Peptides against a protein of PDB entry 5EG6. Designs and how they scored, part 49

Target 1, 151 residues: chain A of PDB entry 5EG6
Amino acid sequence: RLRSQTVSTRYLHVEGGNFHASSQQWGAFYIHLLDDDESEGEEFTVRDGYIHYGQTVKLVCSVTGMALPRLIIRKVDKQTALLDADDPVSQLHKCAFYLKDTERMYLCLSQERIIQFQATPCPKEQNKEMINDGASWTIISTDKAEYTFYE

## One batch from the design tools (peptide; made by RFdiffusion4, then SolubleMPNN)

Design b1_p17_3_s4 (from b1_p17_3, 8 letters changed)
Fold by OpenDDE base, seed 3:
Structure b1_p17_3_s4 (fold): chain B 151 residues (1-151), chain A 17 residues (1-17)
Amino acid sequence: as target 1 above (151 residues)
Amino acid sequence: MPIQATPRSKLEELKAK
């Protein structure tokens, strides 16, 4: 049995049939796991399990059903996105959303708008790409479950 | 706390509305 889970992230929400950014609003989304070879489209096949870094996901607004393009969720280390991390995604940990099949484009918050930010290759570390603060996101589960947090 | 993928049933429910 799989329990239903939605996620929220600050700044990202749906308004008027479009994705918008706001420092005062949190959007609630379904986070669907896709196969690595799943094609882009409104119809897609989803997988079960816990989300891992490096996997392809679809963010779907839990209210309107609107979806972003396919994203690869990547782990964030300081000011860099890790390209080879594959451990489970944990709540409250920073992550980046790479737009799949683009030239290092990431979802980014800029002046209360959602844009694509092109990451810069890290010369000394081929497994990292340099991103800005606007491309670093925090995910919180919207489930009513109680959690105990450890540092 | 790991994040679990949303099952397809929720997506189908949303599309059926």
Scores: peptide ipSAE 0.482, ipTM 0.890, DockQ to the pose 0.870
Fold by OpenDDE base, seed 5:
Structure b1_p17_3_s4 (fold): chain B 151 residues (1-151), chain A 17 residues (1-17)
Amino acid sequence: as target 1 above (151 residues)
Amino acid sequence: MPIQATPRSKLEELKAK
């Protein structure tokens, strides 16, 4: 499931053929890894492996099959998305979903709606873009597997 | 733990519905 860092109780889900956010509902999504050169479309080729920041992914609703456009998953540091991070994505880390081939558009939770929010370039840090809290997400696995982590 | 990419099989299952 996906949830914004703005309100941890607001979860991304599909309702009525549209993506929504709700404090009462959560959506389970498949996160498919694509090749960097994969074209946009309803049909796409996926890869196996652990997802790294900077890679292209497809979020697909596990129930309806609805998919978002190709996204680049980026690491979040405070209120910024990192453009050059490439370490493995962890459920413990915040992430942002850049809509591939857009002008710094990121998936954003605004009230009960999922919108595209345009990030602002960081003047002094070219490897970062400023995002709002609504564009910061956490990924929580619906898998029943247990994980142990250290920080 | 790192997030593992969803296998193709899951996508195919959805399309088969």
Scores: peptide ipSAE 0.490, ipTM 0.896, DockQ to the pose 0.824
Fold by OpenDDE base, seed 1:
Structure b1_p17_3_s4 (fold): chain B 151 residues (1-151), chain A 17 residues (1-17)
Amino acid sequence: as target 1 above (151 residues)
Amino acid sequence: MPIQATPRSKLEELKAK
């Protein structure tokens, strides 16, 4: 059995039934793994295992159950999202959340608001898309009572 | 360091509330 862990990312939290961003507030989320062919909706089937880059995930607020649309978690190298990375997602490693079935839209922090940022294709590197710093996220496991984070 | 997917049971718990 997999441990029942939650994940937290800086800036992202739920307040008043909506997703908000704050430099001082951390939200706790369940991160569910979906099949690649899973449809969008409030009801979805989840899988077990370690999450790999390129897989489809659902972020669900651990308190309210509010969920974001289906996301593809992608590896980040500097200011680029890697489209073909498939290694396991590790804590403290930068990642990007691609909004599935969109035109290169990624979750992005801008002026303490969560927005969708459209990535730019890399002409010379088809396996990469250019993102901004606000679209780069760090995931931390919150299954420990005390945690110290170093950026 | 790898991130594990949250089990279905937690999702069901939230829906049951």
Scores: peptide ipSAE 0.490, ipTM 0.891, DockQ to the pose 0.879
Fold by OpenDDE base, seed 4:
Order: structure tokens, then sequence, then C-alpha cells
Structure b1_p17_3_s4 (fold): chain B 151 residues (1-151), chain A 17 residues (1-17)
């Protein structure tokens, strides 16, 4: 059985029953792995294991239990989200959260708010779509654990 | 190092609060 792990991402936190953005705060979340065919809802079945790019995840506030819609975590290369990456998600590496079953909508920080940003298809690169810097996130484990980070 | 998915037990604990 995998140990409990909470993750934090800069700018995203819950306050007053809503998701808010703050450049000075880190929200603590549970990151649950879902089956690819899991439906949207307050109740969902989770899986164990290491999270890979391309998989469906649920971010749940560790304090309030509030959850974001189903997300596909995608690898980021500069200002593009990779659609076909499937390697393990590493701490501190940049990632993007695609809102599942949308037209290229990603979680994005804009003017201290969390919004949906529509990515633009990349010309000549069908496996990529263009995002902005606000749609690029980093994940840091809040647990006491040793890890190696490679830039 | 890879991110581990949060176990279901943690979600259940949160719902039980």
Amino acid sequence: as target 1 above (151 residues)
Amino acid sequence: MPIQATPRSKLEELKAK
C-alpha cells in the first residue's frame, strides 16, 4: 500500500468555500488517480500508484474536501502542453491540468483568479497545444520524504 | 521522483469529518 501523500501547488488554495489564487500561498491537496472511464461527480473511485502524464486525476482540498473537476495531467514543454506524454509525473516539474472533456480548456492563473484557459492547437505539431504561463503548474509534496529533482 | 496517488483511505477520512 502506498503511503499517504499530500501535494501543494503555488497560487491555488481554498478559502471561504471557493478556490482562490494567491502568489503568496500554497494550497494543500490530495491528488487522486482515477480510471480513464471514471465519470464526473462528487463520488468517485480512486486508484493507487504513481501518477503518469495523460492520466485522469482529482484534486481535493485536504482541509475542506472541495474538489476540482476531473483533470488530465499533462507534461509541459515551454509554453506547450504535450498530449501524448505518459512518463511519471515528477515533483517540481511543470505540468498542466486539462479539464477533461472540454475543448482544450486548462486550469489557469489569471489576475489572481483561477480560470479556464483555452489552448490553441500547435501548427505542425499535432501532439502539442499552446498554453500560457498561467496554465503551467508545479507540484511539491508536503510529506516528509526524500526525493531527487532533475531539471 | 514520481508523485504517488493519494490513497482512498485519506479521502474517506476527509468525508468522515
Scores: peptide ipSAE 0.476, ipTM 0.891, DockQ to the pose 0.870

Design b1_p17_4_s1 (from b1_p17_4, 10 letters changed)
Fold by OpenDDE base, seed 2:
Structure b1_p17_4_s1 (fold): chain B 151 residues (1-151), chain A 17 residues (1-17)
Amino acid sequence: as target 1 above (151 residues)
Amino acid sequence: SSGELSYYSNAKAIKAP
């Protein structure tokens, strides 16, 4: 069977108090490293250090201050999220954002919306979970001069 | 499809509004 697939790139963006996806606009976010035992909340303690896969992070929009729940950043291989990868996060690799304390829920693009998508356990490999393309993200580091802190 | 995420690596504690 011959299959054709069209892949489009969309950017995480906050507009109107919600997370959206845009083909033309990209949002700038703070990615904060947390302790593994950090509680969920609007306030959180941030750690210094380079982020590794498997660690807990918070994403906060630099413009609106909107934040997602605590996430675990995981390395992606094809259409699978790796559960045990712990090397430093690289822009050379796609990543997935597991919503912490959920049943395999990942940050996912659906149409123009950002939603949660439940990954499927990989029957052959216990250290992997099957995700869709919408749950794969590319991180692009940026150094914007203007930012807002909420303290 | 996949999405792109731009980020700042920041180590300051913050309070979300």
Scores: peptide ipSAE 0.118, ipTM 0.678, DockQ to the pose 0.109
Fold by OpenDDE base, seed 5:
Structure b1_p17_4_s1 (fold): chain B 151 residues (1-151), chain A 17 residues (1-17)
Amino acid sequence: as target 1 above (151 residues)
Amino acid sequence: SSGELSYYSNAKAIKAP
């Protein structure tokens, strides 16, 4: 299970004051669990506990301290983000980061850039949104902890 | 559609009491 901790992911790192993409580098970040009602801001209150899909999180660069806006971590099924999944986050599966309070905008890798990409509603499945491959992320905990994995 | 991200340059995490 994922909790507020340090994580690593590919294609996301901070350089020159901006988030950049690199196929050769793994970025180190803190992922912080927030309350669902936590307001946006430079400062935020971290909640204890295991992170579940659908919850609000903050990604903070462990090196520079740069952070993205509040995100909702969502479960990914193939090319779709699940809107109603609420089980514990599994490091075995890809996830998507929805930019909270946006029109279906997701954290996305596009070439050498990190952007927000607007997901498309699934016509036949209201609980899913279509995302591209660039919006699917793999995160790996870098902390020493015991994990429960879900397949 | 796509767009540029906004960042916080000095984010601070505060532990909940």
Scores: peptide ipSAE 0.255, ipTM 0.810, DockQ to the pose 0.897
Fold by OpenDDE base, seed 1:
Structure b1_p17_4_s1 (fold): chain B 151 residues (1-151), chain A 17 residues (1-17)
Amino acid sequence: as target 1 above (151 residues)
Amino acid sequence: SSGELSYYSNAKAIKAP
């Protein structure tokens, strides 16, 4: 299980005043749990607890303090993001970061850039959106004290 | 479609009371 803590992810890195991709470095970020009704802004209120899919989070670079807009962490099944999954976030599974209040925009790796990519609706499966591989992320907790294994 | 991301240069996390 994942709590609000420091995490690492491959290819997401802050350097030179912006977010970019790096195959050589793992970015260190705080993942903060927010209330669903938390407003967008430079300042935000962090909540305690284990993070579940579907919840709103903030990613903040632990080094630079740079932050992305509010994200909804979503469970990934193969090449689809699940819209209604609400179980605890597992580090054994890939996840996607939906940009909150957008039209299916997800945090995505494209070449050496970090961009927002629009997912494609699944007509036959309304609870799923098709994402590309660049929008699938693996996160690893770097806070051993807060880590709890979840299958 | 794809596009650039906006971000905050100085984010401040506030702990809930």
Scores: peptide ipSAE 0.270, ipTM 0.817, DockQ to the pose 0.903; fails the geometry check
Fold by OpenDDE base, seed 3:
Structure b1_p17_4_s1 (fold): chain B 151 residues (1-151), chain A 17 residues (1-17)
Amino acid sequence: as target 1 above (151 residues)
Amino acid sequence: SSGELSYYSNAKAIKAP
């Protein structure tokens, strides 16, 4: 289980005032849980509790303070993002970051750039949409005191 | 499709009471 805390992920780093990709460096970020109704902005209210898939989060660079827009963290099943998963986020499982209030746009690694990439609907499975490998992320908690193992 | 992202340079987290 993951709470609002500091986490790290590979291929996401902030340098020179920009988010960029790095195969050699791990970025450290605060992942903040927000209310579903939280508005977009520079300031945001952080909520308590364990983060579940489907919830709204903010990723803030722990070093620079730079932040991405509001994201919905979604569970990944192979090459698809699950739209209705709501179990606790696990660092043992890949996740995707949906750009909230967009048309299926996800945080994506493209070469050395961090971009938004549009997922493709799954016609036969309305609760899934197809993403690429660049839109699949692994999170590692850096605050063990606020992490509980979840399989 | 793909596109650029916008960021906030000075994000501030406010703790809920």
Scores: peptide ipSAE 0.259, ipTM 0.812, DockQ to the pose 0.901; fails the geometry check

Design b1_p17_4_s2 (from b1_p17_4, 12 letters changed)
Fold by OpenDDE base, seed 1:
Structure b1_p17_4_s2 (fold): chain B 151 residues (1-151), chain A 17 residues (1-17)
Amino acid sequence: as target 1 above (151 residues)
Amino acid sequence: MSGELTYYKNAKAIKKK
């Protein structure tokens, strides 16, 4: 199970005051669990506990302190984000990061850039949204906040 | 549809008691 802690992911890196992609580096981030009603802002209140899909999280670069907007971590099934999954986040599965309070916008890798990408609704499966591969992320916990993986 | 992200350059996490 994943809890508020330091995590790493490929293709997400902060350098030069912005988020960008790196094929050769795993960025180190804090993932913070928030209340569902937590407001957007520079400061945020963090909850303790295990993170479940559907919950609101903040990703903060462990090096620079830069953060993304509030995200909802969602379970990925094939090329779809599941809207109603609420089981504990598994590091063995891909996840998607929905930009909270947007119209189906997800954190996405596009070439060397990190962008938001709009998912496509699944009319036949209301609990799913179609995402691309760039919007699917693999995260792993790290034992050190300073840890950065190079390949 | 795609778009740029906005970031917080000095995020501050406050631990809930």
Scores: peptide ipSAE 0.285, ipTM 0.811, DockQ to the pose 0.919; fails the geometry check
Fold by OpenDDE base, seed 3:
Structure b1_p17_4_s2 (fold): chain B 151 residues (1-151), chain A 17 residues (1-17)
Amino acid sequence: as target 1 above (151 residues)
Amino acid sequence: MSGELTYYKNAKAIKKK
């Protein structure tokens, strides 16, 4: 399951054909690892292995089958997304989900809605992008998670 | 800025052979 780092009581889930955040409910997701050159679409080819920051993933609700567009999972340092981190994804670290092939758009919690929010470039650090609190997430492994995260 | 997301209603994962 996924939750906002700064709003820990709200969890990502699917309801009514859309992704939402709930203070009362949470969803279980498949986190599918994709090739970097995998095209966007309803169907996608899944790779085996451990997920690393910088890799392309698909988030699919285990209950409804709803999916987001291709995402790049990125490591978060304070309130910045790291563009070049490539170590294994850890449940101990915050992460952000970059919407692949967009201009710095990240998966973001706004009130109780899930939206895309444009990050701001870091003037002094080219390998970082500034994100808001709503774009910082924590991953908690569940029985529905297909991959093991680094601990 | 911020906006709505596009969703897939019936995503299908295919295992790589």
Scores: peptide ipSAE 0.270, ipTM 0.794, DockQ to the pose 0.883; fails the geometry check
Fold by OpenDDE base, seed 4:
Structure b1_p17_4_s2 (fold): chain B 151 residues (1-151), chain A 17 residues (1-17)
Amino acid sequence: as target 1 above (151 residues)
Amino acid sequence: MSGELTYYKNAKAIKKK
């Protein structure tokens, strides 16, 4: 289970004043739990507790302090994001980051770029959205600010 | 559709009182 803490995600890296993809490095980020009614902005109020799927979070680079917009962390099942899952977030399990208040936009890795990618509604299952592989993320708890990955 | 993201350069996390 995850709390508001430092986490790492493969291929998400901050350098040169922006988010970008890194094939060899893991970026370290603070993941902050927010209230569902927290407004968007540079300043935000953090709540305590374990992070559950469906909750609003902020990802802040532990090195630069750069942050993404408010995200809803969602559970991933195969190639779909689950819209109604609310159990505690599990480390090493794939998750997706929905850009809050958008039309199915998710944080996505596309080649060397970090973009928002629009998910497709699942025709047979209203509680799921189809995402691509680039929108599936693996997160781990870490005490390292920067992590070099070797295969 | 896809697009660029908006970033915050100096994010500030405040503890809830």
Scores: peptide ipSAE 0.321, ipTM 0.823, DockQ to the pose 0.910; fails the geometry check
Fold by OpenDDE base, seed 5:
Structure b1_p17_4_s2 (fold): chain B 151 residues (1-151), chain A 17 residues (1-17)
Amino acid sequence: as target 1 above (151 residues)
Amino acid sequence: MSGELTYYKNAKAIKKK
């Protein structure tokens, strides 16, 4: 399970004052758990506890202090983001970062750039959105944590 | 559709009281 802590993720790092992508580098970030009703801003209030899918989080670069907008961490099933999953986040699973209050925009790797990419609704599955591989992330905790597989 | 991200340069996390 994952809680508010420092994590590493592939392809995401800050260089020269901007977010960049690198297949050869891992970025170090702090993932902060927020209240669902937390407003967007430079400053934000952080909650303690284990992070569940569907919850709002903030990613802050541990090196530069730069932060992305509020994100909702969502469980990934192959090429889809699950909209209604609410179990504890497992580091054994890939996840997607939905940009909160957007029309299906997700944090995405495109070549060497970090962008927002619009997911496509699944026609037959209302609880899923189709994402590309660039919008699927793996996060590895740098803190002590338990690793649980959820089937 | 895709687009650039807007981010904060001086983010500050505040511990909930």
Scores: peptide ipSAE 0.277, ipTM 0.804, DockQ to the pose 0.929; fails the geometry check

Design b1_p17_4_s3 (from b1_p17_4, 11 letters changed)
Fold by OpenDDE base, seed 3:
Structure b1_p17_4_s3 (fold): chain B 151 residues (1-151), chain A 17 residues (1-17)
Amino acid sequence: as target 1 above (151 residues)
Amino acid sequence: MSGELSYYKNAKAIRAP
């Protein structure tokens, strides 16, 4: 189970005052759980608990303190983001970061840049939307803790 | 479409009491 804590991920790095992609460097971030009604801003209130898909989170660089806008962490199934998954986040599964209150915009790797990518609706599957490979992420907790792994 | 991403320079996390 993942709690509000420090995590690392490939291809997401902060350097020179910017978010950028790096195939050679791992970025270390705090992933903070927020209330669903938490407003956007420089300051935010962190909630305790295990992080579930569908919940609102803040990614803050552990080194620089730089942060992205509020994100909703979503479960990934192949090339789609699941809109209604709410089980605990598993480090064994890929995830996507939806930019909250946008029109299907997701955190995305494009070459050496971190951008927002607009997902495409799935006409026959209303609980899914199509993302590209650059919008699929793997995260690993860097805090020493006990974990339960999910298939 | 895809575009640039905005971010905060000095985010402050506040723990709930």
Scores: peptide ipSAE 0.282, ipTM 0.819, DockQ to the pose 0.922; fails the geometry check
Fold by OpenDDE base, seed 5:
Structure b1_p17_4_s3 (fold): chain B 151 residues (1-151), chain A 17 residues (1-17)
Amino acid sequence: as target 1 above (151 residues)
Amino acid sequence: MSGELSYYKNAKAIRAP
């Protein structure tokens, strides 16, 4: 499960004042959980707790402090983003980042660029939107913690 | 439809005490 914390992802990093893609670099970001009614802006209020799919998050570059607009983290099923999934985010699964308050725009890797890519609605499955591979992200927690597991 | 991303250069996370 994820919470407001630092994460790493491939193909997303800041270079030259812009978000870029790199096949060789992992970008480090803070992922912040926001309230659903949090307004867009440079400043935002962070809430604590486990991040669930469907919730609003803010990605902030840990190096530069640059941030993307508010995102809704969504569960990915193959080539589709699920619109109604609300279970806790798992690092074992790919996710998609919907640009909040847009027309199905998702954070997407296109060649060496990071762009908004418009998902295609799935007519027969209203709870899904078709995304491309570039809009599917793998995130890894970078927090170091020691856990003890008991049966 | 696709386009360039807009982003903030000076984002600041605020936490309640």
Scores: peptide ipSAE 0.257, ipTM 0.801, DockQ to the pose 0.838
Fold by OpenDDE base, seed 4:
Structure b1_p17_4_s3 (fold): chain B 151 residues (1-151), chain A 17 residues (1-17)
Amino acid sequence: as target 1 above (151 residues)
Amino acid sequence: MSGELSYYKNAKAIRAP
């Protein structure tokens, strides 16, 4: 389980005043847990607790302070994002970042750019959305003390 | 469909009391 803390991810980096992809550098970000009813804005209230899939989070660059809009962190199963998963976020699993209040838009790596990419409905599975490989992320906690392992 | 992302250049996190 992952608590609100600093995390690292590859291919997401802030430089030159924007988000971009980097194969050379790991981006360090604060991942903040928000209430589900938290409004969008420059300022936001951070809540304490372990982050679960389905919850609203903010990613803030630890160096520049730049932040993305509110995201819902979702569990990834193969090439699909799970819409109803609510277990604690685990470093053992890939995740996807749904842009809150959009039509299936996810944070996505496209060449050297970070974009929003629209997922498609999964046939015969209403609780899943099909994402591309660029929308599947791995995050690593920079502080293992804030992580609890589970199977 | 894909597009550019908007972002905040100076985000401010406020800890809940």
Scores: peptide ipSAE 0.337, ipTM 0.840, DockQ to the pose 0.899; fails the geometry check
Fold by OpenDDE base, seed 1:
Structure b1_p17_4_s3 (fold): chain B 151 residues (1-151), chain A 17 residues (1-17)
Amino acid sequence: as target 1 above (151 residues)
Amino acid sequence: MSGELSYYKNAKAIRAP
């Protein structure tokens, strides 16, 4: 189970005051669990507990303190983001970061840039949205002491 | 559709007791 803690993900890092992508570097981030009704802003209240898919999180660079807007962490099934998944986040599975309160915009790696990319609805599967490979992420906890593994 | 991300440069996390 993943709790509010320090995590790392491939490609995503902060350089020169901006979010960038690098095939050679891993970015270290705090992932903070927020209430669903938490407002957007530089300051935010962190809640305790294990992070589940569908919950609102903040990613903050552990080095620079730079933060992305509020994100909803969603479970990924192949090339689709699952909208209704609410089980605990597993580091064995890829995830997607939906930009909260947007029209299906997801955190996406495009070449060497970090962008928001609009997912395509799945007409036959209302609980899924089609995402590209760049919008699928793998996160790894950097603090094993607060991490409980589950399959 | 794709676009640039907006972000905060000095974020502050407040932890509840």
Scores: peptide ipSAE 0.272, ipTM 0.809, DockQ to the pose 0.884

Design b1_p17_4_s4 (from b1_p17_4, 11 letters changed)
Fold by OpenDDE base, seed 1:
Structure b1_p17_4_s4 (fold): chain B 151 residues (1-151), chain A 17 residues (1-17)
Amino acid sequence: as target 1 above (151 residues)
Amino acid sequence: MSGELSYYKNAKAIKAP
C-alpha cells in the first residue's frame, strides 16, 4: 500500500535544475496525495490516506524540492493505461502518470529526457489508452526502508 | 505527440488540517 511518502524510481532524476533521465541513479521523490479538486500551483494541500489509482498526486524531488504539475496516477496493463481503475496502488505493478487536464499526456522517458507523451485512444476499449514503455513507471517506497539497487 | 514539461522550482507541501 502506498501513502504520501518518499518513493524511488530508476530513471526519473533532477540534475542541473531540470528533470532528466538517469540509468545509473534512482531518483528520490515525495509522492503526495491531493484532493481531486486541488488547484495547480507551487503550494498544495496534502491529503491523508492510501493512494488509489485515479487519484491526483504531486511528485516532489526530495533533493531539490522541484515538482511536476499535478498528476493522476493510473494503473498499467501491459502497454495500456487504465482510465477507470480505482484500487489501491500496488508497487508490484507499473503505473503511469497522466498530466492532469491535458489531452492524454503522460510522463514519459524518451532517450535521456523526461517529456510528456500523448497516449493513443484504444478504439474498442474506451477505458484504456495506449502508452509506450517509456510512460510506464516502477515506484518503490523508501520511506522507512533501506534498499540496494542494481543496474 | 511529445513535448517539454513545465515544473515548479520551489514546491511546498502543506499538511491537511
Scores: peptide ipSAE 0.267, ipTM 0.810, DockQ to the pose 0.913; fails the geometry check
Fold by OpenDDE base, seed 3:
Structure b1_p17_4_s4 (fold): chain B 151 residues (1-151), chain A 17 residues (1-17)
Amino acid sequence: as target 1 above (151 residues)
Amino acid sequence: MSGELSYYKNAKAIKAP
């Protein structure tokens, strides 16, 4: 399960004061859970608890402190983002980051750039939106735990 | 259509009381 914590994802990192794409690099980010009614801004209030699909999150670069706008993390099924999935976010499973309060805009890798990509509605499935491969992300927790062994 | 993103340079996370 995923909480507000440090995560890593392929292709996304910060370089030169901008979010940048690299096929050879993993970016380290803090993922912060927000309230659904949290306003956009430089400052935001972090909520405790496990992160579920459909919830609002902030991605903040662990190194530079740069942050993207508010995102809704959504579950990915094949080439579609699920709009109504609400189960806990699973590590190493594909997810999509919807730009909150936009017309179906998703965080997307295009060549060597990070852009917003407009998803296409699914005509027969109102609870799904069609995304491209660049809008599908894999995240992994980077939190570490220490163990002590006693005889 | 696709386009550029805007982001914040110095984001600050505030813990809920």
Scores: peptide ipSAE 0.238, ipTM 0.791, DockQ to the pose 0.896; fails the geometry check
Fold by OpenDDE base, seed 4:
Structure b1_p17_4_s4 (fold): chain B 151 residues (1-151), chain A 17 residues (1-17)
Amino acid sequence: as target 1 above (151 residues)
Amino acid sequence: MSGELSYYKNAKAIKAP
């Protein structure tokens, strides 16, 4: 389960004041849970709790402090983003980042650039949108949960 | 359609009170 914490992902890196793709470096980011009604802006209020699919999040570069617009983290099934999934986010499972308040725009890797890519509606399943491989992300927690067991 | 992504250069997270 994922909380507001530091995470790492491949192919997302900040260098030279821009988001870009790097095959060699893992980008370190803070993922922050927001309220669904949180407004867009430089400042945002962080909510406590486990992050669930369908919730609004902010990704902030741990090094530069650069942030993306508000995102909705969505569960990925094969090459589709699920619109109605609401279970807790699982690490190492593919996810998609929908740009909030857009027409099906998702955070996407294209060659060495980070872009927004428009998903295609799934004709047979209204609760799914078709995304490309570049819009599928794997995130891992970098926070070492040190559990001290006292016997 | 694809396009460039806008971003904030100095984002500030505020803890809920």
Scores: peptide ipSAE 0.263, ipTM 0.804, DockQ to the pose 0.908
Fold by OpenDDE base, seed 5:
Structure b1_p17_4_s4 (fold): chain B 151 residues (1-151), chain A 17 residues (1-17)
Amino acid sequence: as target 1 above (151 residues)
Amino acid sequence: MSGELSYYKNAKAIKAP
């Protein structure tokens, strides 16, 4: 399960003061859980707890401190983003980052650039939106924790 | 449709009390 923590993802990094894409680089970011009613701004209040799909998050570059607008992390099924999934985020599955308060705009990799891509509604499935592969992300926790197992 | 992405350069995270 995912909580507010440092994560790494492919294809997303900051270079030269801008977000860029690289197939050979993993960007390091801190993902922050926000309240659903958190307003957009330079500053934001972080919420404790495990991150669930459908919740609002902030991605902040761990190197530069640059941040994207508020995002809603959504579960991905094949090439669709699920709109109503609310289970805990699994690092074993791909996710999509919906730009909050937009018309189906998702964080997307396009060639060497990071852009917002407008998802297409699924005609027969109102709880899904079609996204391209560039809008599907894999995140890996970079936090280190000691695990004690009791035998 | 696609478009450019806006971002904040000086983001500040505030921990909840």
Scores: peptide ipSAE 0.247, ipTM 0.794, DockQ to the pose 0.887

